# Designs tried in a protein design run: peptides against a protein of PDB entry 4AID. Part 89

Target 1, 242 residues: chain A of PDB entry 4AID
Amino acid sequence: FDIKRKTIEWGGKTLVLETGRIARQADGAVLATMGETVVLATAVFAKSQKPGQDFFPLTVNYQEKTFAAGKIPGGFFKREGRPSEKETLVSRLIDRPIRPLFVKGFKNEVQVVVTVLQHDLENDPDILGMVAASAALCLSGAPFMGPIGAARVGWVDGAYVLNPTLDEMKESKMDLVVAGTADAVMMVESEIQELSEEIVLGGVNFAHQQMQAVIDAIIDLAEHAAKEPFAFEPEDTDAIKA

## One batch from the design tools (peptide; made by RFdiffusion4, then SolubleMPNN)

Design b2_p16_7_s4 (from b2_p16_7, 8 letters changed)
Fold by OpenDDE base, seed 4:
Order: sequence, then structure tokens, then C-alpha cells
Structure b2_p16_7_s4 (fold): chain B 242 residues (1-242), chain A 16 residues (1-16)
Amino acid sequence: as target 1 above (242 residues)
Amino acid sequence: TYVEELREAILRKRRE
């Protein structure tokens, strides 16, 4: 196996991004690990557009497998066939920041699947899933204008905490999820308890700063493992508005 | 575009 791995320290935890061992049939595949939480992201894209395709057919599926459910809080009661509320929410969290970053006019089918393989009960797989999905897309050769990074920010004991543990989150006055590129914030989702707008905005800035190391790690992995970019010329949409 | 630059940077480093 031609295994490529990037390891960084991130928020006092080891983040590992690995490719080349699992899901080699996908256009991009990344195994991401933080603590003992493990996710597999796969990206697959069609090499042609369907006839009559009028919208960009991006599908993002975050799923927690039944074999991991014994370690996932609330995972014991997963009914086969319908996503849980958590799976639906996280699928949207991944979709929102990546969807705008595809090249305009690209209408080939894209499928991103994030599978939780292991959960350590400390590190939430949602942020890890966002990072893994970004990395998988960057490796795939799809016309994706990533990478994105992602971070969760807590507010514990009057300080920002990067990717708080599930236990630290019980004491947090903020659950702030941010995703962005190197240059821009693309998505903010927040649950806030009696905090000033200044603290929240500071949290967004903190998240965006802290995700740069992840963005750089994805770039470094892509330099060693990315497929050749898919040959796609965007339709000159400026020519249609004339 | 940033992506073209990134892709070019990725592709350059793979050719080295």
C-alpha cells in the first residue's frame, strides 16, 4: 500500500490524516483520527454530467455505523435506513461550507460519505468528519476550491477552548462550530448561553486561526497523495449574462 | 484562481 500520512498537534490532541490504505476505489479517501475517534471520509464524483442536469448534485452523508454505536453516545438505538437527527445535522454541517467551493458550472454528481468507525467518548466525530471530508475532496481531483478547515470552540472558565471534549462541553457556555478556507469563514453554527457578541466574534476568529494548521495539513497531504485534477473548464457564465 | 494555484502548487511538488 502507498500510505501517506500527515500528523499534527491540534488543540493539545494528535490529528492524523491518512490515505492509501482504505477505500482505494473512491476518488478520494481519508482516514482521520483524533484521540481514539476515527472517521473515514470518501469522495466520489461522476466524470460526466447527466443529461438535463440543472443543479449541482452534491450529496453529503454523515453516518455512524452500528459497529461503532456501542461507543457512540445515543448510538444504541439506530434504526437502519433513516439518518438520525445527529447524522442529518452533521451532514448539513459538512455540506454547507463545501457546496459553495465547487467550481461554478460543475454539475457532475458528487458523493461525500463520512463514516464514524470509532468513538472515544471524548472527541466528537463531527469536526473530524468535516476535516476528513475536506481532505478527501482535495485528494479526489474534483473541481473543489478547498481545503476547508473546521473547529469547535467552547467557552470554559472564561477562555476559548479548541475542540472541547464532550465533558468540557457540559461546562461550556458556547458551542461554536466554524468552517472556512485559509482566507474566509464559510459557515458558522452556534449555540450560545448568555455571552456577549464580542466573545462570540472572538470565538469565530479563534476558530479560523486554529483551523489554519488543519488546512496546511490537508495541503501537505494533497501534495503527496492527490489525484490529478479533473479536466473541467467552467462555463464562462459571464458570457451568458451578456 | 486560488484552486488553480493550489492545484499547480500540488502538481509542482509531485513532479519534483
Scores: peptide ipSAE 0.234, ipTM 0.788, DockQ to the pose 0.154
Fold by OpenDDE base, seed 1:
Structure b2_p16_7_s4 (fold): chain B 242 residues (1-242), chain A 16 residues (1-16)
Amino acid sequence: as target 1 above (242 residues)
Amino acid sequence: TYVEELREAILRKRRE
């Protein structure tokens, strides 16, 4: 088994990105770990466009599946039902920053699935899921101009906190989720309690700076484990309609 | 080629 692993210290926690152990049938697959929270991201893309496909068919599914009954908060047997509100929200948080980074004219089906395998009750799997999805896409060979990084920023005791624990978030005046590339912020989602715009903008900048280490870690993993890029050339006609 | 551009885009992000 050719297992590739990248480990970094990130916000005072160990982030591990691993590929080659699970989901080998996917185009890209990454196990991401922070603390004892573990997610599996898989990326699969079609090698041809469906006849009559007129839009980019990207599907992102985040799932807090209870593989381990008892290790996910609220882990009552979610019957094979509709995604929870959280699962729907996190699926959108992953979709928003990655969708614009696909090459224009690429209309092959892409499926990104993020599955929470373990939750430590400290590290939220949403940020970890965003990072894992980015890494899985970079490994896949899909025409994805990533990676993205992601970070949560809190405001506790008058300071920014990178990826606050669930307990630290109770004392936080800010829940700021940022995703971006090395060069740009792609997405901001924020819940704020009585903070100045200056503090919020500073939080976005702090997040973007702190996610560079994650972007670099994904790139390093991709150097050692990425598939050959899929041979795709956009038709000239799709470039003109932009 | 797109493959070369994608490789270069991934590689450019490594040199910054």
Scores: peptide ipSAE 0.022, ipTM 0.622, DockQ to the pose 0.752
Fold by OpenDDE base, seed 2:
Structure b2_p16_7_s4 (fold): chain B 242 residues (1-242), chain A 16 residues (1-16)
Amino acid sequence: as target 1 above (242 residues)
Amino acid sequence: TYVEELREAILRKRRE
């Protein structure tokens, strides 16, 4: 098995991105680990467009499987058949920053699945899932103009905290999730308690700076493990509307 | 391909 791994220190924790061991049938697959939290992201894309496809059919599905339920808060209460509120929210958090980065005119079906395999009760799998999904897409050969990075920022004792633990988040006056490319912020979600706009904007900048190491790690992994890019040429008519 | 050129351009800009 040709296993490629990238390891970085990120916010005082070890982030590991691994490919080539699991889900080889996917176009891209990444096992991401931070602490003892583990996620598997897979990306699959159709090699042709469906007849009459008018929109880009991207589906993102974040899920916590029943086998991980013993290590995931609330995992024991998963009713069969509907995503939880958390799974729905995180699926959207992943979808929002990646959707605009696909080449215009690409209307082949794309499915991104992020599965939580383990949770350490300290590191939230949402940010890790965003990173893993970005990496899986970069490895897949899909016409995705990533990577994205992602970060959560807290405000604890008058300082920014990168990817606060679940316990640190209880003391945080800010829950700020940011996703972006090297050059741009693509998405911001924030819950804030009595903080100035200046502190919040500083948090966005802090997140964007801190995610560069993750973006670089995904690039390094892709240089060694990415599939050949899918041969796709956008139709000229969609290029003129810029 | 157009996509390959763009990907290579993005990857190169981060090494500079």
Scores: peptide ipSAE 0.273, ipTM 0.834, DockQ to the pose 0.645; fails the geometry check
Fold by OpenDDE base, seed 3:
Structure b2_p16_7_s4 (fold): chain B 242 residues (1-242), chain A 16 residues (1-16)
Amino acid sequence: as target 1 above (242 residues)
Amino acid sequence: TYVEELREAILRKRRE
């Protein structure tokens, strides 16, 4: 197997991005690990548009599988069927920043699936899932104008904390999730307790700075493992030059 | 775009 791996230190934790071992039938597939939390992201896209397709058919599914449930808080054998509130929320967190980054006029079906394989009870799989989904899309050859990075920022003892543990988050006055490209913030989601706008804006900037290492890691992985870009010519050439 | 430059860089490295 041609396995490619990128490892970085990120917020005092080891982030590993791996491709080539699993889900080879996907257009892109990445195993991402932070601490002992492990996710698999897969990206699949159709090579043609359906007749009469008027909108971009992107589907993002985040799943906490039952085999990881023995280590996932509240993870009883979830019946097959309806996503949990957490799975629905995280699916949206992944969807929001990636959807605008597809080339305008691309209306082929795209499916991103993020599966939690292991949870360490310290590192939340949501941020890792966002990173893994970005990496899988960059490897796929889809007309995705990524990568995105992502970060969670806490505010503990008067300081910003990158990707706080679940225990550190109990003491945090901020739960700030940011996703963006190298150049731009694409998404902010925040829960804040009695903090100034200045601290929050500083948190967004901190997140965007800290995610650059992840973006660079995805780029490095893509240089070694990405598929050939899908030959797609948008009708509107102005969308490619931005 | 950054991604076109990246894709071109990826494609160049594969031809070498």
Scores: peptide ipSAE 0.204, ipTM 0.768, DockQ to the pose 0.130; fails the geometry check

Design b2_p16_8_s1 (from b2_p16_8, 7 letters changed)
Fold by OpenDDE base, seed 2:
Structure b2_p16_8_s1 (fold): chain B 242 residues (1-242), chain A 16 residues (1-16)
Amino acid sequence: as target 1 above (242 residues)
Amino acid sequence: MTPLEKYREKLREKRA
């Protein structure tokens, strides 16, 4: 088994990205750990386009499995068959920043699945899931122009806090989720209580700065473990507008 | 330069 692992200190916590042990049948697979929260991201893509495919068929599915329910808040009440509100929201949070980073004209089916395997009740699996999905895509060989990083920013006692714990978030005046590339912010989602626009913009900048270490960690993992990227040439669509 | 080559270049540029 060729297992590759990257470990970094991030916001006072150890982030571990691992590949090569689990889900080897996927194009990319990453086990990500922060504290005792553990997620598995898998990326699979079709090697051909379906006839008549007119849009990019990306599906992102965040799931908290029943076997992890004993450590996941609300996990005991999962009704069979329909995604929870949280699973739907987090699936969208992962989808939004990754969708625009695929090479234009790529219309092969892509499936990203993020599965929560363990929850420590301190570290939310959403940010970890975003990071793991980014890493899995970078390893897959899909024409994904990532990586993305992600961060949650709180505002506690007049300071920015990177990836606050669930307990620190109860005292936070801000829940700011940011995703981006090394060069650009791709997505912002924010819930804010009585804070100036200046503090919020400062939080976006703080998030973007703090996610660089994660982006670098994904790049380092990809250099050692990425598959040969898929041979894809976009059709020159510029020739039809003359 | 293929999208592949561009991706590999982008990965190298971010580490330099």
Scores: peptide ipSAE 0.059, ipTM 0.706, DockQ to the pose 0.515; fails the geometry check
Fold by OpenDDE base, seed 4:
Structure b2_p16_8_s1 (fold): chain B 242 residues (1-242), chain A 16 residues (1-16)
Amino acid sequence: as target 1 above (242 residues)
Amino acid sequence: MTPLEKYREKLREKRA
């Protein structure tokens, strides 16, 4: 197997991005690890548009599989066939920042699947899933203007905490999820307890600064493992409507 | 400029 791996220290934890071992049939596939939490992201895209396709058919599916359920909080009660509330929310968290980064006029079907393979009960797989999905898209050759990074920011004992553990989050006055490119914040989702707007804005800036190392790691992985860019030219009619 | 940055630049130019 031609395995490519990027490893960085990120928020006091080792982040590993790996490709070439698993899901080789996908356009892009990334195994991401932080602590003992492990996710597999796959990106697949159609090489042609369906006749009469009028919208961009992006589907993002975050899944916590039953084989990982023994290590996932509440995992023992997962029903097959319908996404949980968490799976639905995390699928949207991944979708929101990536959807606007596809080239205008690209209406080929894109499927992003993030599967939680292992959970350590410390590192939430949602942020890791966002990072892995971004990496998988960058490797795929799809006309995706990523990467995105992502970060969770807590506020514990009067300080910002990057990707707090599930235990640290119990003491946090902030659950702030940020996703962005190198240049811009693309998405903010926040639950805030009695904090000033200044602290929240500072948290967004902190997240955006801290995700740069992840963006750089995805780029470095892509330099060594990305497929050739898909030969796509937007139809002139879709370009002119901006 | 990395290969990915060059690709992103090209994609940006095609979108404009």
Scores: peptide ipSAE 0.095, ipTM 0.713, DockQ to the pose 0.109
Fold by OpenDDE base, seed 3:
Structure b2_p16_8_s1 (fold): chain B 242 residues (1-242), chain A 16 residues (1-16)
Amino acid sequence: as target 1 above (242 residues)
Amino acid sequence: MTPLEKYREKLREKRA
């Protein structure tokens, strides 16, 4: 196996991005670890567009598997069926920042699957899932104009905290999830308790600064392990306007 | 530039 790994220190925690061991049949696959939380992201895309496809068919599925449930809060046997509320919300958190970054006119089916393999009860898999999905897409050869980074920001004792633990979040006056490219913020999701707009904007800026190291780590991994970019020509939609 | 060329260019710019 040609295993490539990038390791960085990120907010006082070790972030590991690994490819080449698991899910080798996917276009991109990344095993991401932060603390003892572990996720597998896979990206698969169709090599042709379906006839009559008029929209971009991106699906994002975040899943917390039952084998991880022994360490997941509320981890009873997830019944086969409808995603939990958490899985639905996190799937949207991953989808929102990545969807606009695909090349215009690309309408091949894309499936991103993020699977929680382990949970340490400290590090939420959502941020790690966003990072892993970004990395998997960058490795895949899909026309994804990423990478994105992501960060959670708390406000504890009058300071910003990068990726607060689940226990630190109980004392936090802010739950701010940010995703972006090197150049731009793409998504903000926030729950805030009586904080000024200045503190919130400062939190967005803090998140965007802190995610640069993750973006750089994904780029470094992609330099060593990315597939060739998929060659596609967008259908000449300008020829129909003549 | 094709979408592929633009993607490769952006990847090169991020590597520089």
Scores: peptide ipSAE 0.114, ipTM 0.763, DockQ to the pose 0.516
Fold by OpenDDE base, seed 5:
Structure b2_p16_8_s1 (fold): chain B 242 residues (1-242), chain A 16 residues (1-16)
Amino acid sequence: as target 1 above (242 residues)
Amino acid sequence: MTPLEKYREKLREKRA
């Protein structure tokens, strides 16, 4: 097995990004761990465009399926059921920041699947799923202009908290999810209780600063494990509409 | 230029 792993300390927790052990049939596959929460992200893209394809066919599916501890599936897993509301929301949270980062004119099918393999009941798998999806895309060879990082920011006892635990979130006046590149914030989603715009904007900036370590970790992993970039040149017609 | 683009550029430069 050609296993590549990147480990960083992030918000007082160990973040592990691993590739090469599972889902090797995908274009990109990343096992991401934070605490004892574990997610598998897979990225698959078509090597040709469908005839008559007029839009970018990106599909992002986030799935929560609790596996017993130590049962990491060796392959791609789909849940048979309809997405829950949570799964639908998190799928959109992942989709929103990554969609605009594909090369203009790329209309090959792209499927990102994030599967929660383990949940520690402390670390929410959504942020981890965003990070893993970003990493999987960076490894895939798809014309993805990432990576993105992601972070959750809480406001607890008058301070910003990076990736608060589920217990810390009960006392938080803010649930702020931010995703971005090294250079830009791409997405903000927030639930806020009676906080000033200044505190919220400060939270966005805090998130964007804190996610740089994750972006760097994804790059380092990609340096060692990324596939060759897919040879794609956009048709001239899509270049003119910029 | 994204960090990944910078990486891809460096890879192209090393292969050239």
Scores: peptide ipSAE 0.182, ipTM 0.760, DockQ to the pose 0.115

Design b2_p16_8_s2 (from b2_p16_8, 5 letters changed)
Fold by OpenDDE base, seed 2:
Structure b2_p16_8_s2 (fold): chain B 242 residues (1-242), chain A 16 residues (1-16)
Amino acid sequence: as target 1 above (242 residues)
Amino acid sequence: MTPLEKYLEELREKRK
């Protein structure tokens, strides 16, 4: 098996992005690890558009499997068949920054599935899932103008903390999730307790700076492991406004 | 050159 791996130090933790071992039938597949939290992201896209397709049919599904439930907070209460509130929220967090990065006019079906395989009770799989989904899309050959990076920022003892642990987050006055490209912030979600706008904006900038190492790691992995890009020409939409 | 390849090349040029 041609296994390719990128390893970086990120926020005092080891981030590993691996491809070639699991889900080889997908267009892109990445096993991502931070600490002992492990996620599998897969990207699959249709090679043709459905007749009459008028919108971009992107589906993102974040899921925590039952076998991982013994290590996932609240995992014991999974009712069969319906996404949890967390799974729904994280699916949207992944969807929002990636959706606008597909080439305009591409209306082939795209499915991104992020599966939590292991949880260490320190590192939340949401950020890791965003990173893994970005990497899987970059490897897939889909007309995706990524990568995105992602970061969580806390505010603990008057300082920014990159990807705080679940225990550090209890002491944090900020839960700030940022996703972006190398050049732009694409998404911000924030829960804030009595912090100035200056501190929050500084947190967004801190997140965007810290995610560059992840973007670089995805690029390096893609340079070595990406499939040949799908041949797609964007629709020239400037001709319809005359 | 695919959109991704273009983007990767642009990112490499910005780092030089």
Scores: peptide ipSAE 0.029, ipTM 0.636, DockQ to the pose 0.406; fails the geometry check
Fold by OpenDDE base, seed 1:
Structure b2_p16_8_s2 (fold): chain B 242 residues (1-242), chain A 16 residues (1-16)
Amino acid sequence: as target 1 above (242 residues)
Amino acid sequence: MTPLEKYLEELREKRK
């Protein structure tokens, strides 16, 4: 099997991005590991637009499946069927920054699925899922103007902490999730306790700086493993309405 | 062509 792997040190932890072992039938598939937390991201896109499709049909599904549930807090037998509140929230966190990065006029169906395979109870799979989804899209050949990076920033003992552990987050005055490209911040989500706007803005900048190593790692993986780009040219009529 | 596609194309050309 032609397995491609990129490994970086990121926030004092090893991030591994791997492709070619699992889900080879997807357009893009990435196993991402940080600590002992492991996620599988898959990207699949239709090679044609459905007749009468008037919007971009992107679906993002983050899943904490039952086979990982023995290691996930609150992962007791989620009744088959409806996403949990966490799964719904994280699906939106992944969707928000990636949706605007597709080429305008692209209305082929795109499905991104992120599955938590393992949880170490220290590293939250949400950030890892965002990174893995970005990588899977970049490998897929879809007309996606990524990669995105993502980071969580805490504020502990008067300092920024990159991707705080679940235990460090108990002492954190900030839960700041940022996603962006090399050039731009695309999404901010924040829960803050009695911090100045200056500290929060500094946290966004810190996140954006720290995610560059992840963006570079995704690019390096894509250099070695990306499929041929899907030939897509927007019709002139869709370019004029934008 | 995305920035990534362009970059990947340039790299493929340099490896030839």
Scores: peptide ipSAE 0.058, ipTM 0.658, DockQ to the pose 0.146
Fold by OpenDDE base, seed 5:
Structure b2_p16_8_s2 (fold): chain B 242 residues (1-242), chain A 16 residues (1-16)
Amino acid sequence: as target 1 above (242 residues)
Amino acid sequence: MTPLEKYLEELREKRK
């Protein structure tokens, strides 16, 4: 087993990114752990474009499996077929920042699957899922211009809190999820209670700064475990407009 | 070449 692991301290918690143990059939596969929350992200991409493919066929599926549901609050035995509202929202949350980072003209099928394996009841698996998906894509060899990092920011007792626990979030006046590259914020999602725009913008900046350690961790993991880049040359679509 | 690929290439070159 060629297992590669990166461990960092992040927001007072241990973040672990691991590859090479599980889902070896995927192009990229990462086990990510924060506290005792564990997710598996897999990235698979087609090695050819389908005939007549006119759009980029990226699918992102976040799922909280029933075996983890014994610890997931509100994990009703939902029938094994339709994504929950949470699963749908988190799937979109992961999709939004990664979709624009694929090389222009790449129209091969890409499937990202994030599976919650364990939930500690403190650390929400959504942020961890975003990080894991980013890492899995970076390992896959797909023409992905990542990594992205992600962070949740709370506002508790007049201060920013990185990745607040579910209990800390009850006292938080802000639920701010940010995803970005080293250079840019790609996505912001926020639920805010009576906070100034200045505090919110400060929260975005705080998130972007704090996610750099995660970006660096993904790069370090990729240095040691990434597959060879898929040979893709974008068709010069600018030449067809002449 | 992605930014990551460039970075990894530069690291590979520095290790030689």
Scores: peptide ipSAE 0.051, ipTM 0.682, DockQ to the pose 0.169
Fold by OpenDDE base, seed 4:
Structure b2_p16_8_s2 (fold): chain B 242 residues (1-242), chain A 16 residues (1-16)
Amino acid sequence: as target 1 above (242 residues)
Amino acid sequence: MTPLEKYLEELREKRK
């Protein structure tokens, strides 16, 4: 096994990004750990476009496996075959920031699958899933203009909290999820209780600042473990529709 | 060339 690992301290927790041990059949695969929450992200892309493909066929699936469900809040009632509301929401949270970062004209099928393997009941796997998906895409060789970072920001006792625990979130007046590149915020999703716009904007800036360490960690991992970039040149006709 | 590809190329050049 050629295992590559990047470890950083992030929001007072150890974030580990690992590749090379599992899911080696994927184009990119990353095992991400924060606390005892563990997710596997896999990225797979087709090496050709389907005839008549007129849109970019990106599919993002976040899933919490039944074996992990016994350790996931509310996980006991998972029906096989339909995503839960949470799985649907988190799949969209991952999709939204990554979709616009593919090279224009790329219409090969891309599948990103994030699987929760373990949940510690403290660290929500959604942010970890976003980070892992970004890392898996960067390792895959797909024409993806990432990495993205992601962060959750809480507002507890008059301060910003990076990736609050599930218990800290009960006391938080803000649930702010931000994703972005090194240079730009790509997505904001927020639930806010009686906070000023100034505090919310400050939270977005805080998130974007704090995710830089994750972006750098993904870049460092990619330096050591990324596949060769897929040779893709968009047809001139797709470039002109700017 | 993606931002990541550019960065990786720059790192490869610095190591040579």
Scores: peptide ipSAE 0.055, ipTM 0.686, DockQ to the pose 0.167

